# Peptides against a protein of PDB entry 5JNO, part 98

Target 1, 112 residues: chain A of PDB entry 5JNO
Amino acid sequence: MVAKFQPPPEYQLTAAELKQIVDQSLSGGDLACRLLVQLFPELFSDVDFSRGCSACGFAAKRKLESLHLQLIRNYVEVYYPSVKDTAVWQAECLPQLNDFFSRFWAQREMED

## One batch from the design tools (peptide; made by RFdiffusion4, then SolubleMPNN)

Design b1_p26_4_s2 (from b1_p26_4, 14 letters changed)
Fold by OpenDDE base, seed 4:
Structure b1_p26_4_s2 (fold): chain B 112 residues (1-112), chain A 26 residues (1-26)
Amino acid sequence: as target 1 above (112 residues)
Amino acid sequence: SAKEAELAAAKERALEVLAEMQEMAA
């Protein structure tokens, strides 16, 4: 049995917070992207923040790491249980996350 | 603080990019 993933306190969303994000979301993939922004705003900033959890991918400031994706998936599953299927996660959420993140930084590079 | 302001701005920019992406996909 694989242990249940427990996010660090700074990444723990209340039911109300999660619902608010869900209410703004158009799909599971959209929800995933919104969660990315809300949970890991530092990935969209050049500022080096002093968050204490290096184990959850804090060191990779401009890269989506497995721990980021795992945490996002756990929240998405609450409202979109189908993403428990890895094939669904890889078809519906991962491409949107990667596209969104890549577009963001590509745009920033053009502006810099 | 400056860091907090930058973080807020980053979130805003990110959501704008997301909105644009969703519009293109629609």
Scores: peptide ipSAE 0.669, ipTM 0.936, DockQ to the pose 0.818
Fold by OpenDDE base, seed 3:
Structure b1_p26_4_s2 (fold): chain B 112 residues (1-112), chain A 26 residues (1-26)
Amino acid sequence: as target 1 above (112 residues)
Amino acid sequence: SAKEAELAAAKERALEVLAEMQEMAA
């Protein structure tokens, strides 16, 4: 049996909060990207920001870690159950997440 | 605070990039 993933308190979204993000999303991949921004805004900032999560504290700056992706995937699954299939997750969500994150920082580098 | 303001600005910039991506993919 696979243990049900439980996010740390600082990354827990209420049903209403999640629904609001979903309502703004165009697809599962888009939802994933929006969740990335909302849950981990520190990944898009040069400011040293800590939320007190020891489990997430080891995350490399400007890098998407497995824990980030797992947490996002769990929320996406609520409205897009098909991403429970790893192949679907890797085809529909991961490429968009990586592309989005990469483009963000590539753009920032060009501006410096 | 300054950190909070910068974080908010970062979120806005991120969402702008996302919007641009969606426009390109449409």
Scores: peptide ipSAE 0.669, ipTM 0.936, DockQ to the pose 0.834
Fold by OpenDDE base, seed 1:
Structure b1_p26_4_s2 (fold): chain B 112 residues (1-112), chain A 26 residues (1-26)
Amino acid sequence: as target 1 above (112 residues)
Amino acid sequence: SAKEAELAAAKERALEVLAEMQEMAA
Protein backbone atom coordinates (compact mmCIF):
# COMPACT_ATOMS: atom_id res chain seq x y z
CA MET B 1 0.00 0.00 0.00
CA VAL B 2 1.25 3.45 -0.98
CA ALA B 3 0.51 6.40 1.28
CA LYS B 4 -1.50 9.31 -0.08
CA PHE B 5 0.73 11.76 -1.92
CA GLN B 6 1.05 15.03 -0.04
CA PRO B 7 2.67 18.04 -1.73
CA PRO B 8 5.50 19.78 0.11
CA PRO B 9 4.43 23.09 1.67
CA GLU B 10 6.13 25.10 -1.09
CA TYR B 11 4.01 23.35 -3.72
CA GLN B 12 0.67 23.42 -1.93
CA LEU B 13 -1.85 25.33 -4.05
CA THR B 14 -4.97 26.87 -2.57
CA ALA B 15 -8.33 26.16 -4.13
CA ALA B 16 -8.40 29.70 -5.52
CA GLU B 17 -4.95 29.38 -7.09
CA LEU B 18 -5.81 26.06 -8.71
CA LYS B 19 -9.13 27.40 -9.99
CA GLN B 20 -7.38 30.35 -11.62
CA ILE B 21 -5.08 28.00 -13.51
CA VAL B 22 -8.00 25.76 -14.51
CA ASP B 23 -9.95 28.75 -15.81
CA GLN B 24 -7.07 29.50 -18.18
CA SER B 25 -6.77 25.88 -19.36
CA LEU B 26 -8.26 24.44 -22.55
CA SER B 27 -7.84 20.76 -21.61
CA GLY B 28 -6.32 18.39 -19.08
CA GLY B 29 -3.07 18.40 -21.00
CA ASP B 30 -3.03 22.18 -21.15
CA LEU B 31 -3.73 22.31 -17.42
CA ALA B 32 -0.77 20.02 -16.80
CA CYS B 33 1.54 22.34 -18.75
CA ARG B 34 0.30 25.43 -16.93
CA LEU B 35 0.82 23.68 -13.59
CA LEU B 36 4.38 22.87 -14.64
CA VAL B 37 5.09 26.58 -15.21
CA GLN B 38 3.45 27.73 -11.98
CA LEU B 39 4.85 25.06 -9.65
CA PHE B 40 8.36 24.74 -11.06
CA PRO B 41 9.34 28.02 -12.75
CA GLU B 42 13.00 27.26 -11.99
CA LEU B 43 12.91 24.56 -14.69
CA PHE B 44 12.49 27.34 -17.27
CA SER B 45 15.33 29.54 -16.05
CA ASP B 46 19.12 29.47 -16.31
CA VAL B 47 19.36 30.97 -12.82
CA ASP B 48 20.20 28.62 -9.96
CA PHE B 49 17.43 28.48 -7.38
CA SER B 50 17.21 26.79 -3.99
CA ARG B 51 13.80 26.42 -2.37
CA GLY B 52 15.11 24.65 0.72
CA CYS B 53 12.69 21.74 0.44
CA SER B 54 14.14 18.63 2.08
CA ALA B 55 11.34 16.45 0.71
CA CYS B 56 12.07 17.43 -2.90
CA GLY B 57 15.77 16.71 -2.79
CA PHE B 58 18.15 17.92 -5.47
CA ALA B 59 16.35 18.74 -8.70
CA ALA B 60 18.15 17.99 -11.94
CA LYS B 61 18.42 20.99 -14.23
CA ARG B 62 16.27 20.89 -17.38
CA LYS B 63 14.74 17.53 -16.49
CA LEU B 64 11.19 16.51 -15.62
CA GLU B 65 11.55 14.14 -12.70
CA SER B 66 9.03 11.63 -11.38
CA LEU B 67 8.24 13.83 -8.39
CA HIS B 68 7.38 16.77 -10.67
CA LEU B 69 5.07 14.64 -12.77
CA GLN B 70 3.43 13.01 -9.75
CA LEU B 71 2.63 16.37 -8.17
CA ILE B 72 1.22 17.78 -11.40
CA ARG B 73 -0.92 14.69 -11.94
CA ASN B 74 -2.26 14.98 -8.40
CA TYR B 75 -3.64 18.45 -9.13
CA VAL B 76 -4.92 17.55 -12.61
CA GLU B 77 -6.94 14.71 -11.07
CA VAL B 78 -8.98 17.25 -9.08
CA TYR B 79 -10.68 18.52 -12.25
CA TYR B 80 -9.99 15.58 -14.58
CA PRO B 81 -10.53 12.40 -12.52
CA SER B 82 -9.99 10.25 -15.61
CA VAL B 83 -6.22 10.79 -15.36
CA LYS B 84 -6.26 8.49 -12.33
CA ASP B 85 -6.13 5.86 -15.04
CA THR B 86 -2.47 5.57 -16.02
CA ALA B 87 -3.38 4.91 -19.65
CA VAL B 88 -5.29 8.20 -19.80
CA TRP B 89 -2.46 10.10 -18.11
CA GLN B 90 0.04 8.69 -20.60
CA ALA B 91 -2.17 9.47 -23.60
CA GLU B 92 -3.60 12.89 -22.72
CA CYS B 93 -1.17 14.68 -20.38
CA LEU B 94 2.31 13.18 -20.42
CA PRO B 95 2.93 13.69 -24.17
CA GLN B 96 1.88 17.35 -23.96
CA LEU B 97 4.14 17.95 -20.97
CA ASN B 98 7.10 16.44 -22.77
CA ASP B 99 6.37 18.31 -26.01
CA PHE B 100 5.97 21.62 -24.19
CA PHE B 101 9.14 21.24 -22.12
CA SER B 102 11.18 20.09 -25.12
CA ARG B 103 9.89 22.89 -27.36
CA PHE B 104 10.75 25.48 -24.74
CA TRP B 105 14.39 24.52 -24.47
CA ALA B 106 14.74 23.86 -28.19
CA GLN B 107 13.54 27.41 -28.87
CA ARG B 108 15.88 28.84 -26.24
CA GLU B 109 18.77 26.98 -27.84
CA MET B 110 18.01 28.61 -31.19
CA GLU B 111 17.81 32.08 -29.65
CA ASP B 112 21.22 31.77 -27.98
CA SER A 1 15.90 41.27 -7.23
CA ALA A 2 17.69 40.13 -10.36
CA LYS A 3 16.80 36.48 -9.71
CA GLU A 4 13.16 37.36 -9.13
CA ALA A 5 13.07 39.30 -12.40
CA GLU A 6 14.67 36.42 -14.29
CA LEU A 7 12.17 33.97 -12.82
CA ALA A 8 9.26 36.15 -13.91
CA ALA A 9 10.74 36.49 -17.40
CA ALA A 10 11.19 32.71 -17.63
CA LYS A 11 7.55 32.11 -16.72
CA GLU A 12 6.43 34.62 -19.33
CA ARG A 13 8.54 32.99 -22.04
CA ALA A 14 7.22 29.55 -21.06
CA LEU A 15 3.61 30.70 -21.38
CA GLU A 16 4.37 32.20 -24.79
CA VAL A 17 5.73 28.85 -25.99
CA LEU A 18 2.64 27.12 -24.61
CA ALA A 19 0.39 29.55 -26.48
CA GLU A 20 2.25 28.89 -29.73
CA MET A 21 1.95 25.14 -29.20
CA GLN A 22 -1.80 25.45 -28.68
CA GLU A 23 -2.14 27.46 -31.88
CA MET A 24 -0.40 24.71 -33.83
CA ALA A 25 -2.73 22.08 -32.37
CA ALA A 26 -5.87 24.10 -33.22
Scores: peptide ipSAE 0.669, ipTM 0.936, DockQ to the pose 0.844
Fold by OpenDDE base, seed 5:
Structure b1_p26_4_s2 (fold): chain B 112 residues (1-112), chain A 26 residues (1-26)
Amino acid sequence: as target 1 above (112 residues)
Amino acid sequence: SAKEAELAAAKERALEVLAEMQEMAA
């Protein structure tokens, strides 16, 4: 049996914090995008910022990495257990995350 | 701090982009 994943303190959300984000979300995919903003705001900024997390695998400023996605998925599963199915995660959440992140930086590139 | 303020502004901009995506999908 596998123990439940525990995120580093820098990325720990309380039940109340998670519920607040869920209440603002329209779907599992939308929740995933909101979690991305909340957990990793540094991915949306040009400011040098580090949380000092050795477990998140953060390396590139403008790239979604596997450990970012894993953390987000773990929280989404709390309210949308269907994403435990990899096919559902890949169909409902990953495309929205990638589109959202890509659109954000495409827009910023036009402003710079 | 200035960095914290910029980080907060970045979060706000990100949520605006998300809102725009939702409108386009509706």
Scores: peptide ipSAE 0.669, ipTM 0.936, DockQ to the pose 0.826

Design b1_p26_4_s3 (from b1_p26_4, 13 letters changed)
Fold by OpenDDE base, seed 3:
Structure b1_p26_4_s3 (fold): chain B 112 residues (1-112), chain A 26 residues (1-26)
Amino acid sequence: as target 1 above (112 residues)
Amino acid sequence: SALEARLEAARQRALAVLAEMEAEAA
């Protein structure tokens, strides 16, 4: 049996909060991108969150990691159950997430 | 706080990029 995913407290959305994001979304992939922004604003920031923390070590702060994607997917599944199929997740949501994230930082890089 | 303000600014920039993508897909 697969354990039900439980997000950490800092990433828990109420039903009302999630619905608000869904109402603004055009698709499952779009919802995934909006969740990325709302849950992980630090991934879009130049702030060094590891400053002064010797225990943190090197971190890829501009990379979408497995835990980020898993958390987003679990919320997307609430309104788009089809993404429970890995093939659907990889075809509909992951490309949009990667394109969005890449585009954001590409633009920032060009502005510097 | 200053940190919260910076994070919110980042969020708004990200949403602007997303809006551009949504417009292109329409």
Scores: peptide ipSAE 0.668, ipTM 0.937, DockQ to the pose 0.924
Fold by OpenDDE base, seed 5:
Structure b1_p26_4_s3 (fold): chain B 112 residues (1-112), chain A 26 residues (1-26)
Amino acid sequence: as target 1 above (112 residues)
Amino acid sequence: SALEARLEAARQRALAVLAEMEAEAA
């Protein structure tokens, strides 16, 4: 049997913090995007965090990596158990995360 | 700190983009 994933302390949300984010969310995919913003603000910043973050697997400044997605999915599953099914996760959450992240940086490139 | 302020500003910009997407889906 596989033990439950435990995030590093810097990415640990309390039940109250998670509920606050859920209350603002319109869907599981929307929740995933909000979690991305709250947990990893460095992915939306021009600040270079490559050297300072080993726990989150941060390597590329403008890329969603496996550890980011795994951590987000674990929190989404608390309120949307259906995403435990990989097909549901790939159909409902991953496309929204990718679209959101891509749209953000596309807009920033126009401003720079 | 200055770093914290910059991260918060980035978070707010990200939330603004998300709000636009939510409005388009409604």
Scores: peptide ipSAE 0.667, ipTM 0.936, DockQ to the pose 0.925
Fold by OpenDDE base, seed 2:
Structure b1_p26_4_s3 (fold): chain B 112 residues (1-112), chain A 26 residues (1-26)
Amino acid sequence: as target 1 above (112 residues)
Amino acid sequence: SALEARLEAARQRALAVLAEMEAEAA
């Protein structure tokens, strides 16, 4: 039996907080993108959180990791149960997340 | 804090990009 996913405290959303994000979302994929922004603002920042901290270790600054995606998917499933199907997740949410994230940094790289 | 302000600014920039994408898809 697979254990129930429990987000770390720093990424725990209340029902009200999640609903607020959902109310602003146009689709499951859009919701996924909004969750990415709300939960992981550091992925959109130029701040180097690993600087001077050996305990932080080295991590890629601009990469969506499996743990990020897993956490987002778990929240999306609350309102869009169909994403429990991996094929649906890969067709509806992952492409939008990747496009959004890539577009963000592509635009930032072109800025002077 | 300064760090929190920078993170919030990043969040707002990200939301702006998302809004652009949503507008294009509509």
Scores: peptide ipSAE 0.669, ipTM 0.937, DockQ to the pose 0.933
Fold by OpenDDE base, seed 1:
Structure b1_p26_4_s3 (fold): chain B 112 residues (1-112), chain A 26 residues (1-26)
Amino acid sequence: as target 1 above (112 residues)
Amino acid sequence: SALEARLEAARQRALAVLAEMEAEAA
């Protein structure tokens, strides 16, 4: 038996907070991208968060880890239940997340 | 704080990129 996924306290959104993000979203994939930005702003920052904290797990700052994706998927499922199907998640949301994240850092490289 | 300001700046920059993608998809 797999235990129910529970977000860490720092990533627990209220119903009002989630609704605000949903109201700004154009699709399930767009919602996933907005959740990525709101929950994990450190993934879009040049700040070295590993300094002074060896136990916080910020080793791969420019990588979307499975835990990040799982948390985002849990919130997307609230308004788009179809993403409970892995095939739907991989077709509708995961490509949007990867494209968005890659595009962000590609643009940053050109500006530097 | 300075850290909070840096994170907020990163968030706004990310949202700007997302807005470009949304405009292209429209």
Scores: peptide ipSAE 0.667, ipTM 0.937, DockQ to the pose 0.928; fails the geometry check

Design b1_p26_4_s4 (from b1_p26_4, 11 letters changed)
Fold by OpenDDE base, seed 3:
Structure b1_p26_4_s4 (fold): chain B 112 residues (1-112), chain A 26 residues (1-26)
Amino acid sequence: as target 1 above (112 residues)
Amino acid sequence: SAREEELKRARERALEVLAEMEEEAA
């Protein structure tokens, strides 16, 4: 029996908070991106937020780490159960997350 | 604080990029 993943306290969303994000989302992949922004704003700024969260596993700036992706996936599957299938997660959500994150920093680099 | 404001601005900028992607996907 595999233990159920439990989000760190800093990243525990209430049902209402999650619902609000879902209501703004157009798809599972879109939801994943919105969750990325809401849960890990430090990944989109130059501010070092790692000191504030010892449980998020943040080690490198501007990088989507396994723990981040795992946490996002767990929330996405609440409303999009199909992402429990790894193939679906890799086809629908991961590409959008990577594209979104890369696009963000590419634009920021152009602005600087 | 300045740190909190920067995180807030970061989210806003990120959501702007996401909005662009949403428009392209529509």
Scores: peptide ipSAE 0.669, ipTM 0.937, DockQ to the pose 0.925
Fold by OpenDDE base, seed 1:
Structure b1_p26_4_s4 (fold): chain B 112 residues (1-112), chain A 26 residues (1-26)
Amino acid sequence: as target 1 above (112 residues)
Amino acid sequence: SAREEELKRARERALEVLAEMEEEAA
């Protein structure tokens, strides 16, 4: 038996919500970045809002963790099934996510 | 609430950065 990843309720998107994000996206990688912002706004804030959440567990400061990436990938697969292939995920989505996240915080560091 | 306002501001800033990246990729 293979277990299927199930997102916590606080990270559950309806079909309509996901469709709205997809309609604004230019590519699978762009969609991944938009999902990152929608699902995990706390990663772009100076305040940690996940500390009190028992379901979230411990989160590293300003870091994309495996659970974040897995959840995003699951949603991206709905409209871009090709990302089920790890090579495609690592070529099309993962680099854009990392570049986006790094660029965001690099700019914030320069502003301070 | 203050928490909600902070999250909204964070999203707005993040989307601005993403918009810049989208323009560069176009």
Scores: peptide ipSAE 0.669, ipTM 0.937, DockQ to the pose 0.918
Fold by OpenDDE base, seed 5:
Structure b1_p26_4_s4 (fold): chain B 112 residues (1-112), chain A 26 residues (1-26)
Amino acid sequence: as target 1 above (112 residues)
Amino acid sequence: SAREEELKRARERALEVLAEMEEEAA
């Protein structure tokens, strides 16, 4: 048996909260991006808001870490079970997440 | 608080970028 990943309390979503995000999402990849914004706003800010949480694995401000991606994937799987297949996750969600995150900071660099 | 305001602004900016991507994908 493999232990399931348990998110820190700061990154727990109720069923109602998750459903609200899903209802706003256009696809699995879009849902992944919305979850990124909701769960990890510190990745879009110059301020570190995760100093008090060692369990969240926060290490770099402007980098998507494996812990972030794993948590997002766990939530996406609830409504898009096909992403349990790693090939599907890598084809449908990871490119969207990476493009979104990179585009965000590229635009910020131009605006600053 | 300043922290809450910064988080709000960050999320708003992020969602604007996402909206742009959604429009391009449509």
Scores: peptide ipSAE 0.669, ipTM 0.937, DockQ to the pose 0.911
Fold by OpenDDE base, seed 4:
Structure b1_p26_4_s4 (fold): chain B 112 residues (1-112), chain A 26 residues (1-26)
Amino acid sequence: as target 1 above (112 residues)
Amino acid sequence: SAREEELKRARERALEVLAEMEEEAA
């Protein structure tokens, strides 16, 4: 028996907050990317915020970790239940998340 | 605070990239 994942309090979205993000989303993959931005803005910043988080530990800088992906998936499942299937998650959401995140930092590196 | 503003800027930049991707997919 594996306990259901519960996000740290700082990463808990209300139904209204989640709905707002969903209303702005074009697809499940798009929703995943928007959730990434809203939940983990520190991953898009040069400022270190992960240090001191006892709930999520030390996040790798500029890396998408399993904890990030798991939390995002849990929220996406609310409106796109099909992502409960790992194959769907890997086909529809993970590629978009990785492409988005990589593209962001690739552009930032070019600007620096 | 400065940190809060930095996070806001980060979100804005990220959303701009996402918007570009959405336009390319359309």
Scores: peptide ipSAE 0.670, ipTM 0.937, DockQ to the pose 0.906

Design b1_p26_5_s1 (from b1_p26_5, 15 letters changed)
Fold by OpenDDE base, seed 4:
Structure b1_p26_5_s1 (fold): chain B 112 residues (1-112), chain A 26 residues (1-26)
Amino acid sequence: as target 1 above (112 residues)
Amino acid sequence: MEEERERHLQRLLEEARARGEEYELS
């Protein structure tokens, strides 16, 4: 059974907001990357909440998790139904997402 | 000490959000 897509409130996009992102996108993969930036700005933050906090010892992760990818895919499917096919998702979107995310942090570390 | 407390609280809020996302999408 397939559950209806219901993102958490902090990741809920209106139709107008999503369309704006789509209008700026060149492809499904490009859309995925733009959604990554818009939905999860915390993954691109220089703020380390673990720095200086000896009380919890939690290390903030800079990783793309399955939940992030699933949420992005759900939005991409609205305008690119072909990504419902896992093979298409893995060929067209996942490589771009991973490359974009890894390059972002690689560049940031190099500029420090 | 105060800065550590503030950062800790912010992280707790972030973790709560992450858990909420997981439960809502699961």
Scores: peptide ipSAE 0.053, ipTM 0.565, DockQ to the pose 0.026; fails the geometry check
Fold by OpenDDE base, seed 2:
Structure b1_p26_5_s1 (fold): chain B 112 residues (1-112), chain A 26 residues (1-26)
Amino acid sequence: as target 1 above (112 residues)
Amino acid sequence: MEEERERHLQRLLEEARARGEEYELS
């Protein structure tokens, strides 16, 4: 029995919504980055979650988690089936996602 | 301290959601 990745409703895109994003995308990697922004805007919030809690020691981090990547990959596969191959995913999508995300916050840190 | 605690709670909730703790395999 094969289990499927099931996102919560707020991360479930309709076919029309996904198609709209695809139409704006130039490649699988570009699509992945656009999905990142659309699905997880909280990762790009101006609120500084990196500030820890002095009382309990909590420290939030801005990073891409495995579940973020898995969900994005599931959508990318719909229009770019080649990313089912892990080697393709790692070569075409992951570097673009990581670079896009890191550059975003690097620029924000520089502006502060 | 109360304000910090409230902000911390909000951060925890947001991070939990962002990590996909509400995701499921089916």
Scores: peptide ipSAE 0.054, ipTM 0.563, DockQ to the pose 0.027
Fold by OpenDDE base, seed 1:
Structure b1_p26_5_s1 (fold): chain B 112 residues (1-112), chain A 26 residues (1-26)
Amino acid sequence: as target 1 above (112 residues)
Amino acid sequence: MEEERERHLQRLLEEARARGEEYELS
């Protein structure tokens, strides 16, 4: 049984917000990367999350996980319905997301 | 406050995953 995906309210974009990002995007893959930055700035933060949440003690990790990817894909599908096809998503969006994320942290590691 | 908020958001994502929701990774 697959549960319905429902992101936290903090990750819910309005139509206007999404359109602004789309207007700046050159492709579905580019849109995906822009969504990654806008939705999950915490994944690009230098803040040490090892202490975890003060309320629950959960320690945040700087990982690009399935939940992040699925949420991004949901928004990309609005303007690029072809990414509903997993093969298209894997060819056009996932490589760009992974490369962008890995290169970002590679740059930060090199600067240290 | 911003740091704690970001950590809390990550927790929410983890909880969603723990509930058994399926997501496309690759």
Scores: peptide ipSAE 0.111, ipTM 0.635, DockQ to the pose 0.030; fails the geometry check
Fold by OpenDDE base, seed 3:
Structure b1_p26_5_s1 (fold): chain B 112 residues (1-112), chain A 26 residues (1-26)
Amino acid sequence: as target 1 above (112 residues)
Amino acid sequence: MEEERERHLQRLLEEARARGEEYELS
């Protein structure tokens, strides 16, 4: 038997919390974007990683990783089961997530 | 220098957490 979806505690939403986000959402894609902001606020941090680490050479990147997307998709599927279809996920949610994320940082760059 | 080191450490911690997240989702 396959275990139910159970994210790490820091990314665990109660039924009430998820319902609240859903009620504020206009679509599955909109829900995905709201989940992105709620689950991963660190991706929108004002910390400037562009300079990197002069000591170790580390350069942090602001990008959506597969794990971020999978966690979001798992929650979206609860209320929009159609996104279980990869074609629907790629047409309705992924473009909105990528556009929202890229536009956020593009806007911030112009304001600097 | 200290701020950069702290940012790097934080990233390492986040990556470690992410590896654990993958196991839970598997």
Scores: peptide ipSAE 0.072, ipTM 0.585, DockQ to the pose 0.027

Design b1_p26_5_s2 (from b1_p26_5, 15 letters changed)
Fold by OpenDDE base, seed 2:
Structure b1_p26_5_s2 (fold): chain B 112 residues (1-112), chain A 26 residues (1-26)
Amino acid sequence: as target 1 above (112 residues)
Amino acid sequence: MKALEEAHRQQLLEEAAARGEAYERS
């Protein structure tokens, strides 16, 4: 049997929160991008967590990783079951996520 | 690396994420 989707507490959305995002979305791909911003605002921050920290040497990463993508996909599936098909996910959502994320940081680089 | 390429490369990590195994992040 398949385990029920249970995201980490940091990324848990209520039904009302998810519905609000869905109501603002025009497509599955658009929903995915909105979820990206809502779930992972740290990916869009200029804050350098390594600055001033010599003890840990931690550097924040600005890239979409498997955990981000899978969590987004799990929520998108609630309203767009077709993305359960990997081919649909790769055709409809992943390109939108990649383009949105890449353009965001490309624009920020031009502003510097 | 593009998100699409990363998704393909880390298929096993996505499966872990679906199970709530956040320790597999990065």
Scores: peptide ipSAE 0.128, ipTM 0.739, DockQ to the pose 0.034; fails the geometry check
Fold by OpenDDE base, seed 3:
Structure b1_p26_5_s2 (fold): chain B 112 residues (1-112), chain A 26 residues (1-26)
Amino acid sequence: as target 1 above (112 residues)
Amino acid sequence: MKALEEAHRQQLLEEAAARGEAYERS
């Protein structure tokens, strides 16, 4: 049994917001990448939180985590129900998410 | 990627995320 989708308040998109992202998307994988940017902009930030707290040494991690992927998948499923199939999710969305995220930081590394 | 594989493995985490409880568990 799978629980009803109810994301945390900070990651709750309105129908209008989600529709807007979908309208800009070319595919389920593309939608996933756009959701990644919209939901988790902190993953693309140059901000080092350790500057704000040198005492604790905390630094933000630039890594895709399970929860990020799960939340994205739940939203993608609304308009692309086929991603409910794990094989489809793994073939159509995960590679694009990983490539997009990796390329972003690789590009930034080259420009520095 | 390890993170990608872990996402598929953690069924309970997925359900928790669906309920908005994932951050509390992780």
Scores: peptide ipSAE 0.119, ipTM 0.724, DockQ to the pose 0.031
Fold by OpenDDE base, seed 5:
Structure b1_p26_5_s2 (fold): chain B 112 residues (1-112), chain A 26 residues (1-26)
Amino acid sequence: as target 1 above (112 residues)
Amino acid sequence: MKALEEAHRQQLLEEAAARGEAYERS
């Protein structure tokens, strides 16, 4: 009996919400990027989350973490079960996530 | 890229650990 990954309530999508995102997606990789934006808007914010909390850091809030990736992967698997294969996940989704996230902040760096 | 690479590495480690726990329980 293996416990399945359960996202925190703030990152829990209903079937209808997920389907809406899927319907807008062109591929598993595209879906992954859309999920990144929808689930974790804080990763795209200029807000300093360290305000009032000495344990928090501004830079830390702009980094993708293992939990972010796992959550995205779990949702992608619903409609693209092939990403259960790590090799497929690494080839189809991770590069697109990395490119999208990096390009976003590169663009922001040029504008700010 | 380094942050993403590290996050991916940690994800793989966590998945491996989860599989290990499954083996221990079996």
Scores: peptide ipSAE 0.117, ipTM 0.661, DockQ to the pose 0.022
Fold by OpenDDE base, seed 1:
Structure b1_p26_5_s2 (fold): chain B 112 residues (1-112), chain A 26 residues (1-26)
Amino acid sequence: as target 1 above (112 residues)
Amino acid sequence: MKALEEAHRQQLLEEAAARGEAYERS
């Protein structure tokens, strides 16, 4: 038997949770930003990853990766089917996500 | 009607998750 795919528990939303976020959202782009915060709070953490792994030497970077964006897009698509169109996704959601994320860290850098 | 609406929403959520898996494996 093959189990159906489910997101990792830390990135899984119930229908009720998603509906609650949608009810607070003013647009698809706004929904995307709210999902970013809810799904990936680790991207907004003050934890310093610059030292990297002691064993492998890998240093984590605070960036939006393809998998993050794809997961967000999948949830947004439930209530905004138009984002299935890449042009719509790139015009309505992607710029807002990037601006929100970059401004967050820019402001934090200024405060330090 | 409420139960049907919730079931539909759950199905859409599941489909979204499945699309995520396809992306990871591609």
Scores: peptide ipSAE 0.092, ipTM 0.638, DockQ to the pose 0.029

